# Designs tried in a protein design run: peptides against a protein of PDB entry 1IK9. Part 215

Target 1, 211 residues: chain A of PDB entry 1IK9
Amino acid sequence: MERKISRIHLVSEPSITHFLQVSWEKTLESGFVITLTDGHSAWTGTVSESEISQEADDMAMEKGKYVGELRKALLSGAGPADVYTFNFSKESCYFFFEKNLKDVSFRLGSFNLEKVENPAEVIRELICYCLDTIAENQAKNEHLQKENERLLRDWNDVQGRFEKCVSAKEALETDLYKRFILVLNEKKTKIRSLHNKLLNAAQEREKDIKQ
Target 2, 207 residues: chain A of PDB entry 1IK9 as posed
Amino acid sequence: MERKISRIHLVSEPSITHFLQVSWEKTLESGFVITLTDGHSAWTGTVSESEISQEADDMAMEKGKYVGELRKALLSADVYTFNFSKESAYFFFEKNLKDVSFRLGSFNLEKVENPAEVIRELIAYALDTIAENQAKNEHLQKENERLLRDWNDVQGRFEKAVSAKEALETDLYKRFILVLNEKKTKIRSLHNKLLNAAQEREKDIKQ
Target 3, 195 residues: chain B of PDB entry 1IK9 as posed
Amino acid sequence: MERKISRIHLVSEPSITHFLQVSWEKTLESGFVITLTDGHSAWTGTVSESEISQEADDMAMEKGKYVGELRKALLSVYTFNFSKESAYFFFEKNLKDVSFRLGSFNLEKVENPAEVIRELIAYALDTIAENQAKNEHLQKENERLLRDWNDVQGRFEKAVSAKEALETDLYKRFILVLNEKKTKIRSLHNKLLNA

## One batch from the design tools (peptide; made by RFdiffusion4, then SolubleMPNN)

Design b2_p25_5_s3 (from b2_p25_5, 17 letters changed)
Fold by OpenDDE base, seed 1:
Structure b2_p25_5_s3 (fold): chain B 211 residues (1-211), chain C 211 residues (1-211), chain A 25 residues (1-25)
Amino acid sequence: as target 1 above (211 residues)
Amino acid sequence: as target 1 above (211 residues)
Amino acid sequence: DLEKELEEEKKELEEFEKKLKELEE
């Protein structure tokens, strides 16, 4: 089961932060349980897939788009942009929310909630879930941090090996050329020496022929 | 201000998870505010640095060690090992906790709490803090994940460059040696040819002298 | 003299070829 808790402001009680818990299986489309609390009282309702489909049809909205709007309204928390307005009557236990666009506001959905008899249990469970989520996220953060430190070390190690390889390549090239030049010069000197010896021998022979 | 919320079980109410909030400035040693809640009622107390020092002295424990035990008891949550036992009387508002060792249990600390008049506000603020912490931790997780992905790409890039450098070094060495051998063989052939010419010239001269 | 120079140069060349081979291994 997936769960999201958001803080919302009710139009009727803007000074009191309310918490909206939504719990669902796999997809919000399949239905969900909605829980509202003010930290003292709690209200819960179950929304079926059929109700979601009916609300989408009543709005003449494509189901996937409607579910997308539900997800933004119910799972994102009231973003600071007042795009979604939440209303709840404690008397009727009727919860509804509106999407506020520039020129048009429209009701996005409505739910009948039931007052929870033991709100403290719901609140405790909600806090437990928050603490569990914090602990899980902290453990994940610690893991990712350690992995980042590992990857950074591994990167530095490969970078250092790469730089050594570049330097070794340049050194190899320089050394091979130096050695080649030395040997080549020696062979050139020997060739020159042999040529001079041949020229001298030819000149001596020409002198010996000329008596 | 630093803050930690933990779930605890009270000896008097083991079936009801309580939440222990501790808030402090910089160090727990400087004093802290403790808040206890069951999701319906809340109790708060302020513990001063002097009270912490007095409790340490009364226990004949070194202050740093005592603060270390307070941190484990109050900030770690009741670890599954039942090392810390929490007691609270709703009637007297007296909160105390014990450390359970193998052979010895001892009182680690005690606090007088005051019942909060508006527990819903404290609970709402607590939930808000949990939600803020979740959001911050999620943002940190997303950042660390993106950084991890970046570091992995950077590692792969350097690794690929390193492998190319190794291959290029080997190819360079092979090419330089091949070229060197070709030039060297040409020079060797020339030297051999010149030597043969010199030997022939010397033999002809020796024939001419014997002639 | 010339034969000796040829033998010395042949030895130097063989040593050089050996060093080249040792660097290729």
Scores: peptide ipSAE 0.018, ipTM 0.812, DockQ to the pose 0.081
Fold by OpenDDE base, seed 2:
Structure b2_p25_5_s3 (fold): chain B 211 residues (1-211), chain C 211 residues (1-211), chain A 25 residues (1-25)
Amino acid sequence: as target 1 above (211 residues)
Amino acid sequence: as target 1 above (211 residues)
Amino acid sequence: DLEKELEEEKKELEEFEKKLKELEE
């Protein structure tokens, strides 16, 4: 079961932060349980897949688009943009929410909620879930931090080896060329010496022919 | 201000999860505010640095060690080891906790708490803090994940360059030696040719002298 | 004949010196 708790403000009680809990299986489209609390009272309702489909049809909205709007409204909390307005009557237990666009406000959905008899249990469970989520995220963050530190060390090690390899390649090339030039110069000197000996021998032969 | 919320079980109400909130400035040693809630009622007390020092003295425990034990008891929650036992009287508003060792149980500390008049406000603020902490940890987690993915890419890139550099160094060495051997062999052949020409010239000269 | 061979060898040596210089650049 997936779960999201969001902070919302009700139009009727703008000074009191409310918490909207939505619980679902795999997708919001399959239906969900909605729970509202003010830290003292709690209200819960179940929304079926058929009700979601009916509301999408009543809005003349494609179901996937409608579910996408529901997900933004119910799971994201009121972000800084007052795009979603939440209304709840404690008397009728009727919850409805609107999407506010520049020139058009429209009702996105409505639910009948039931007052929970033991709100303290719902509130305790909600706090437990928050604490569990914090612990899970902390453990994940500690793991990711250790991996990050490991990857950084490994990167530095390979980078240092790479730089040494580049320098060693350049040094090798330079050394091999120096050695090559030395040996070639020795051979060049030997060839020149042999050439001079041949020239001298030819000159001596020309002298011997001239008697 | 630093803050930790932990889940605890009271000896008097073992079936009802309680939440222990501790708030402090920089260190627990400087004093702290403790808040207890069951999701319906809340109780709060302030503990001063002087009270912490007095309790450490009464226990004949070094203050740093005592504060270390307080931190484990009040901030870690009851871990799976029932090392810390929490007691609270709703009648007297007296909170005390014990450390249970194999053969010895001892009182670690005690606080007088006051019942909060509007527990819903304290509970709402507590839930808000949990949700804010979740959001912060999620953002940190997403950041660390992106950094890890970046570092992994960077590592793979440098590793691939390093492997190419190693291979290129070996190929360069092999190529340079091959070229060197070819040129040396040409010069060696030329030297041999010149030597043979000198030998022939000397033999012809010896024939001319015998003539 | 020997003078011609020596002149050819001298040319080959000069060409070799040129190739050596090209390897030093």
Scores: peptide ipSAE 0.019, ipTM 0.812, DockQ to the pose 0.048; fails the geometry check
Fold by OpenDDE base, seed 4:
Structure b2_p25_5_s3 (fold): chain B 211 residues (1-211), chain C 211 residues (1-211), chain A 25 residues (1-25)
Amino acid sequence: as target 1 above (211 residues)
Amino acid sequence: as target 1 above (211 residues)
Amino acid sequence: DLEKELEEEKKELEEFEKKLKELEE
């Protein structure tokens, strides 16, 4: 079961923050349980998949699009744009919400809620869920932080090895060339010396033939 | 202002989860506001730095140690070990908590609370704080996740460059040595050829002298 | 004389070959 709690403002009580809890299985399309509370009273309703389908049909909206709108309205919390307006009558227990577009506002959905006999239990459970979610998210944060620190160390280690490899490559190339030049010069000097000795020997032989 | 909400069980009502909110400035030693709620009623008390000091003195405990015990009792939530027992009288509004050690249980602290006139407001504010904390922690989680993904990419990039550098170094060394050996062998061959020419010239001269 | 010089040059070549082998290790 998935759950989302959001803060909403009712048109009837704009000064009192209300909380909208939605619980569902896998997808909101399969139906959901909606709970509204003001921190003293609570109201709950169950919406079936058939009711969702009927509302989509009544709106002449494709079901996937309609469920997408429900998800935005009921699960996203009050985003900064008052795109969704929530209405609730405590007398009739009738809950409805509207989508406000630039040129058109329309009813997106409506639900009959029932007043909960023991609202304190619903509120306690809601707070428990919030505290559990905080604890889970904190544990995840601590894990991600430790992983981040590990990855940064590992990156620094590889970076340091890479820099050493680059420097070692350049040093190796320079050293090998220097050694090569030295040896090559020694061999060139030896070749020149041997050529001079050959020239001298040839000149001496030419002198000896000339008596 | 710092705040912690924890779930507690009262000895008087063990079947009903209560919530203990503690609010303080920088350190718990400077005093705190404690709020207890059962999701219907709320009770609040203010504890001053002087009261904390007095309780520490009455217990013959060093203040830093006492505040450390208060922090464990009031801020850690009900850890898995029932080390702290909470008691509250709704009639007297007297709240006290005990530390249960292996051989000794003792009162750690006691506070007079006042029943809140509008508990719904306190409960709504508490839920708001939980939702805000969830949102902040979610944003932090998303940030840390993105950072970890970045660091992993950066690590892979440096690792790939490092591997290429190692391979390039080995290839360079091998190529330079091969070239060096080739040139050296050419020079050795030339030196040997020149020596043979010198030997032949010397032998011919020795023949000419004997002749 | 020429034979001695050739033998010295041969020794120098052998020493050079040895140094080269030490560079290949």
Scores: peptide ipSAE 0.020, ipTM 0.811, DockQ to the pose 0.084
Fold by OpenDDE base, seed 3:
Structure b2_p25_5_s3 (fold): chain B 211 residues (1-211), chain C 211 residues (1-211), chain A 25 residues (1-25)
Amino acid sequence: as target 1 above (211 residues)
Amino acid sequence: as target 1 above (211 residues)
Amino acid sequence: DLEKELEEEKKELEEFEKKLKELEE
């Protein structure tokens, strides 16, 4: 079961924040329970999947689009654009809401609610749910923070090892080239020495043939 | 201003969850506002820094220790160990709480509360605070999640560069040694060839002298 | 003279080959 609580303003009582709780199973399309409260009184109604389908048909709206509008209206609170207007009669327990576009307002849905006999229990349960949600979100936050700290440490460790590897590679290349140049120069000197000795021996032989 | 809402059970009404809101400036030691509600009625009291100091003195408890106990009692809710017992008389508006140790229970504090004239407003504000806290915590969690994903990408990038650096270092070392061995062998062959030519020249000269 | 110089050069080459073998181990 999923639940969302939002704050709304009623057209009849715009100065008093009301709270709209919607509860549903898996998807809002399957039906939902709606609870309205002003912090003193509470009203509840159940909307079935068949009622949602009938409202979509009566509006000549595709069901998926209609459910999408229900989700925005009932679960987002009054969005920053005042796109949805909520109306409730405490006398008739009739709740309805409208979508306000620039040029056209239309009724999106309407529900008959029932006054809750013990509103304090509904309000207490609603507050309990809020407190539980806060605690769960805090625990998730603390977990994510600890993971961030771990990932940062792991990144710093690999970065430090990478920098050491780069430096070690450059040092190795430089050292190997220096050693090789030394050995090559020694061998070149030896080759030159042997070549000069051969040239001298050949010149001496040419002198010995000429007597 | 800081605020904490917790759920408590009153000894007189253990079946009904009550909510305890505590509000304070910077530290609980500087004084606080306490609000109690059952979701229908609300009661509020103010506790000054002087009253906290007086209660600590009356208990013969060090102030920092006393404030630490107040924080645990009033801000943690009923901890899992039922260490704190809450009492409230709706008739006298007298609130008191006790710390229960295995062998000793003692009164930790007591407050005279005042019944709120408009409890619905207090309850609505309390629910609004809970909803705001949920939204803030959700935004923090989404931010931390995005940071975790970034840090993980950055770690993978550095790890991949590190592995390439290690492989490149090993390949460089192997390649340099192979090249050096080839050049050294060519130089050794040239030295041997020159040495043999010198030996042959010396032997021919020795034959010419004997001839 | 030339034979003695060749024998000294041969000895130096052998010592150099020995040092190179020690670097390959």
Scores: peptide ipSAE 0.018, ipTM 0.810, DockQ to the pose 0.085

Design b2_p25_5_s4 (from b2_p25_5, 18 letters changed)
Fold by OpenDDE base, seed 5:
Structure b2_p25_5_s4 (fold): chain B 211 residues (1-211), chain C 211 residues (1-211), chain A 25 residues (1-25)
Amino acid sequence: as target 1 above (211 residues)
Amino acid sequence: as target 1 above (211 residues)
Amino acid sequence: SLEEEEKKEKEELEEFEKELQNLEE
């Protein structure tokens, strides 16, 4: 079961923050339970999948688009743009909400609610759900923070190994070249020495032929 | 200002979850505001730094240790171990809490509360604070998740560069050695050729002297 | 001549140094 609590302002009581709780199974399209509270009283209603389908048909709106608008209205709160207006009569227990566009306002849904006999129980359960959600989110934050610290250490370790590998490559190249030049120069010196000995031997042989 | 809301069970009403709100500035030692609610009624009291000091003295407990126990009792909820027992009289508005150890239970603190005239306002504000805390924690979770994804990409990038550096170092060493061996073998062949020419020249000279 | 061989060996060494500089980039 999924649950969302939003703060809303009712047109009838704009100075009093109300809380709109929506609970559903898997998708909002399958129906939902709506609860409204002002911190003293509570009202609850159940909306079926058939009622959602009927309201979409009555609006001549495609069901997926209608459910998308319901999700924005009921799960986002009013949002910063006052795009959704909420109305509730405590006398009739009739709840309805409207979408406000620049040139057109239209009713997006309407529900009959029932007054809860023990609002304190509903309010306590709502506060419990908020506290549980805070605890779950805090545990997730602590886990993600520890994982960030791990990933940062792992990054620093690989970065340090990479820098050492680059430096070791340059050092290897330089050392191999120095060793190569040394051995090459020894071989060059030996070749020169052997050539000089050959030239001297040839000159001595030419002298011995010339008596 | 810091705030913590905890669920508690009162000895007088063990079937009804109560909520204990504590608000303080910087440290609990400087004093705090305590609010108790059952979702219908609310009670509030202010505890000063002087009252905290007096209760520590009356208990013959070091102030830092006493404040440490207050923090565990008031900010952690009852916890899983029922180490703290909460008592409240709605008639006297007297709140007290006890620490339960295996062989000893002792009063850890006591406060006079006042009944709030408009509990719905306090309850609405409490729910608002919970919803704000949920939103802040969700934003922090989303930020930490994005940072984890960034750090994981950065780690994979450096790891891939490191593996390429290792392979490039091994390839460089192998190539340098192959080239070095080629040049060295050429010089060794030349040295051998020059030595053979020298030996032949010496043998011819010995033949000419015997002739 | 010995001088022509020393010149060729110097050119081969300079080419080898250049090829290795291109492996560092």
Scores: peptide ipSAE 0.019, ipTM 0.816, DockQ to the pose 0.037; fails the geometry check
Fold by OpenDDE base, seed 2:
Structure b2_p25_5_s4 (fold): chain B 211 residues (1-211), chain C 211 residues (1-211), chain A 25 residues (1-25)
Amino acid sequence: as target 1 above (211 residues)
Amino acid sequence: as target 1 above (211 residues)
Amino acid sequence: SLEEEEKKEKEELEEFEKELQNLEE
């Protein structure tokens, strides 16, 4: 079961923050339970997959698009954009919400809610869920932080080894060339010496032919 | 201002989860506000730094140790260890808590709480704080997750460069040696050729002298 | 002799190879 609690403002009670809890199995499309509370009273309703399909048909909207709009309205909380307007009558227990666009306002959905007899239990459970979610998210955060610190150390270690490898490669190349040049120069000197000996021997032979 | 909400069980009402909110400035030692709620009623009390010091003195406990125990009792939530027992009388509005050790139980502290006239406002604000904390922690988690994914990519990139550098160092050494040996062998061949020419010239000179 | 020079050149090459192996550690 998935759950989302959102802060909403009702048009009828704009000074009192309400909380909209939506709970569902796997997908919002398959139906959901909606719970509204003001921290004193609570109201609950169940919305079936068939009701969602009927509302989509009544709107002449493709079901996937409609469910996408429901998800934004009911799960995102009313972000600062006032794109969604929420209405609830405590007398009729009728909840409805509208999407407000620049040039078009339309009703997205409506639900009949039942007043909960023991709202304190619903409120306690809601607070428990919030506290459990905080604890889970805190544990994930601490884990990710430790992993981040580990990855940063591991990156620094391999970066340092890489820099040493680059420097060692350059040093190796330089050293090998120096040594090669030394040996090559010795061989060149020997070649020059042997060539001079050959020239001297040829000159001596020319002298010996000339008696 | 710092705040912690903890789930507690009262000895008088073990079937009803209560929520203990503690709010303080910088440190719990400087005093705090305690709020208790059952999701229907709320009770609030203020504890001063002087009262904390007096309770520590009455316990003959060093203040830093006492504050450390208060922090565990009031902020950690009653973990599964039942080390802390909470008591509250709705009639007297007297809240007290005890630390239970294997061989010793002792009162840690006690507070007079006042019943809140509008508990719904306190409950709504408490839920708002929970939702805001969830949102903040979620944003931190998403950031840390993205950062971990970045660091992992960066690690893989530098590791791959390091491995290439190692292989390139070995390949460089091998190539330089091969080239060196080729040039050296050419010089050795030239030295041998010149030496043979010198030997032949010497043999011809010996023939000419015998001649 | 040419053989002694070839021997010396071989020893220098072997020493060079050894020094390079020690630079790989």
Scores: peptide ipSAE 0.019, ipTM 0.816, DockQ to the pose 0.074
Fold by OpenDDE base, seed 3:
Structure b2_p25_5_s4 (fold): chain B 211 residues (1-211), chain C 211 residues (1-211), chain A 25 residues (1-25)
Amino acid sequence: as target 1 above (211 residues)
Amino acid sequence: as target 1 above (211 residues)
Amino acid sequence: SLEEEEKKEKEELEEFEKELQNLEE
C-alpha cells in the first residue's frame, strides 16, 4: 500500500489547514482511501476503481488523463498555482474538488466521506506515519552521505594514481631518450674514428705508389 | 529554533501512543518548550535554563551529564531498551520521567504542563512541521543522489584515463626500446663494415710491400 | 682487436638492456 499526506485549504475554512491523506494499492487508478482531518475531526471515504471510471466517463475525459489529474490534485497538495480548489461540507460530509484554469473552472471529482468516530486514533496513526517517514528518509540521507564520502575518497585515490602515472610516463620517456642519445653518440664517434683511419690509410698508400 | 517530535508511551495509557514535541534554541541546556499530545488533547510547558540547573543540582548530577540524559529521554523517543519511562496525569497536568537502569530506577525530571485551549491548532502545526521535514529530507535525498551519480561518473572518467595512461606507458617503453635497438644495430653494422675495410686495406699494403 | 670491440659493444648493449629492465621493476 502506498500513502501520501498533503495539506489543503478548504473554501469554507480557508484559514485552517486541513490534511488530506490518500492511500492506494500500486496505482491510484485501482481505487483509494481518502482521509480528511483538521487536527480535531476526521472523515474517511473509499473510492473504488469503478467510481473512478464512472467519474472519468461522466466528465467525458480519458481515464488515464483523469487519473493523472486526480494524482496532481490529491497527492501534490495545493500546488503554488492554486490550480485545485477543495470544498467540504462537515454537515453533509460531501467533499468535492475543482480544477481552476484561466478561463474555466470545472469539478474534477466528489466523494461522500464518513465521520470517523475516533479521530484521535486516525490523527495518531497519521503522525506515526510522518515520523516513520522522517526516520526512513534520515537513514537514507545518512547512507547517501556515507556513499558520497566513499566515492570522493575513491576518486581522490585514482586521481592521485593517475597523476603519478602521467609523471612516471614523462620521466620514463625523458630518461630513455637521454640514455639512447648517450649510446648513439658513442657509436657515432667510433664510426668517425674508423672513417678517418681509413682515409689516412688510403692517403699513405697513394704516397707509397708515387718514388 | 530547533525542534524534535518523538512518540512515547505513558505508564497510565500504555496502549495509546502519545507525541512529545521538544523545541529549543541552540542547545537543550538553554531551556525548552515541551508539548504533549494524544491526537485529541495537547499540553504545553516551558522549562527554563534555571529549572534545568536546579533539577541537575537536586539530583546531584553534573549539568552536562544531566542535559545529556534529558536529550536522550526527550529527543530520542523511547529507545528500544525502554530505558526511559514517561508518566503524565491529565488531572494534575504533571509530567515526569524516569530512567530505568538494571538495578535502579530514578526520576530524571518533572514538568507542570498546561492544557492547550485549542489542541487542533497545535496538532495541525505539528503535522505541518512533519510534512515540511519530509519535503526537506526528500529534497536533500534527491540532491545527494544526483551528487552520487556525478561522483560515480567522475570516478569512471579518471579510472578510464588512468588505465589508458598505464597502457600508454608500457607501450611507450616497448616502442622506444624497439626503435633504439634498430638504430643501434644499424650503427653496429656500419662499425663492422668500416673495421673490415680497414683490415683489408692493411692486408693489401702488406702484399704490396712483399711484392 | 675487432673481436674486443664487438665484445665491448655487446657488453654495453647488455648493460643497457639490464638498466631498462631495472626501470620496469
Scores: peptide ipSAE 0.020, ipTM 0.815, DockQ to the pose 0.078
Fold by OpenDDE base, seed 1:
Structure b2_p25_5_s4 (fold): chain B 211 residues (1-211), chain C 211 residues (1-211), chain A 25 residues (1-25)
Amino acid sequence: as target 1 above (211 residues)
Amino acid sequence: as target 1 above (211 residues)
Amino acid sequence: SLEEEEKKEKEELEEFEKELQNLEE
């Protein structure tokens, strides 16, 4: 089961932060349980897949798009842009929310909630879930941090090997050229010496032929 | 200000999860505000640096060690090992906790709390803090995840450059050797040819002298 | 002799090839 808690403001009680819990299986489209609390009272309602489908049809909205709007309204919390307005009557237990666009406001959904007899249990469970989520996220953060430190070490090690390889390549090229130039110069000197000996021998023969 | 919320179980109400909030400035040693809630009622007390020092002295414990025990008891939550036992009287508003060791149980600290008149406000603020902490931790997780993905790409890029450098070093060496061997062999052939010409010239001279 | 010079050049080349192999290890 998936769960999201969001902070919302009700039009009727804008000074009192309310918390909207949504619980669902795999997809919000399959239905969900909605819980509203003000930290003293709690209200719960179950929304079925059929109700979601009916609301989409009544709105003449494609179901996937409607579920996408429900996801934004109910799971994102009231983003800072007042795009969603939440309403709740404690008397009727009727919860509804509207989408506010530049030129159009429309009701996105409405739910009948039931007042929870023991709100303290719901609130405690909600706080437990928040604390468990914090602990899980902290453990994930610590894991990711250690992995970052590992990856950075591994990067530095490969970078150092790469720099050594570049330097070794340049050194190898320079050394090979120097050594081969020395050997080639020796061979050139030997060729010159042998040529001079041949020239001298030819000149001596030409002198010996000329008595 | 730093804050930690922990789940605890009271000896008097082990079936009802309580939440222990501790708020402090920089260090727990400088004092803290403790808040206890069961999701319906809340109790708050302020513990001063002087009270912490007095409790350490009364226990004949070094202050830093005592603060370290307070940190474990009050900030870690009841770890699974029942090392800390929490007690609270709703009638007296007296909160105390004990450390349970193999051979010794001792009172670690005690606080007089005051019942909060509007517990819903404290509970809402507590839930807000949990939600804000979740959001911050999620943002940190997303950042660390992106950084891990970056570091992995950077590692792969350097690794690929390193492998290319190794291959290029081997190819350079092989190519240089082949080219220089060709030039050296040409020089060796020229030296051999010149030596043979000198030997022939010397043999002809020796024939001409014997002649 | 020419054979001794060719032998020396071969030994120098073999030594050079060995030194380069040892730089790769």
Scores: peptide ipSAE 0.019, ipTM 0.816, DockQ to the pose 0.073; fails the geometry check

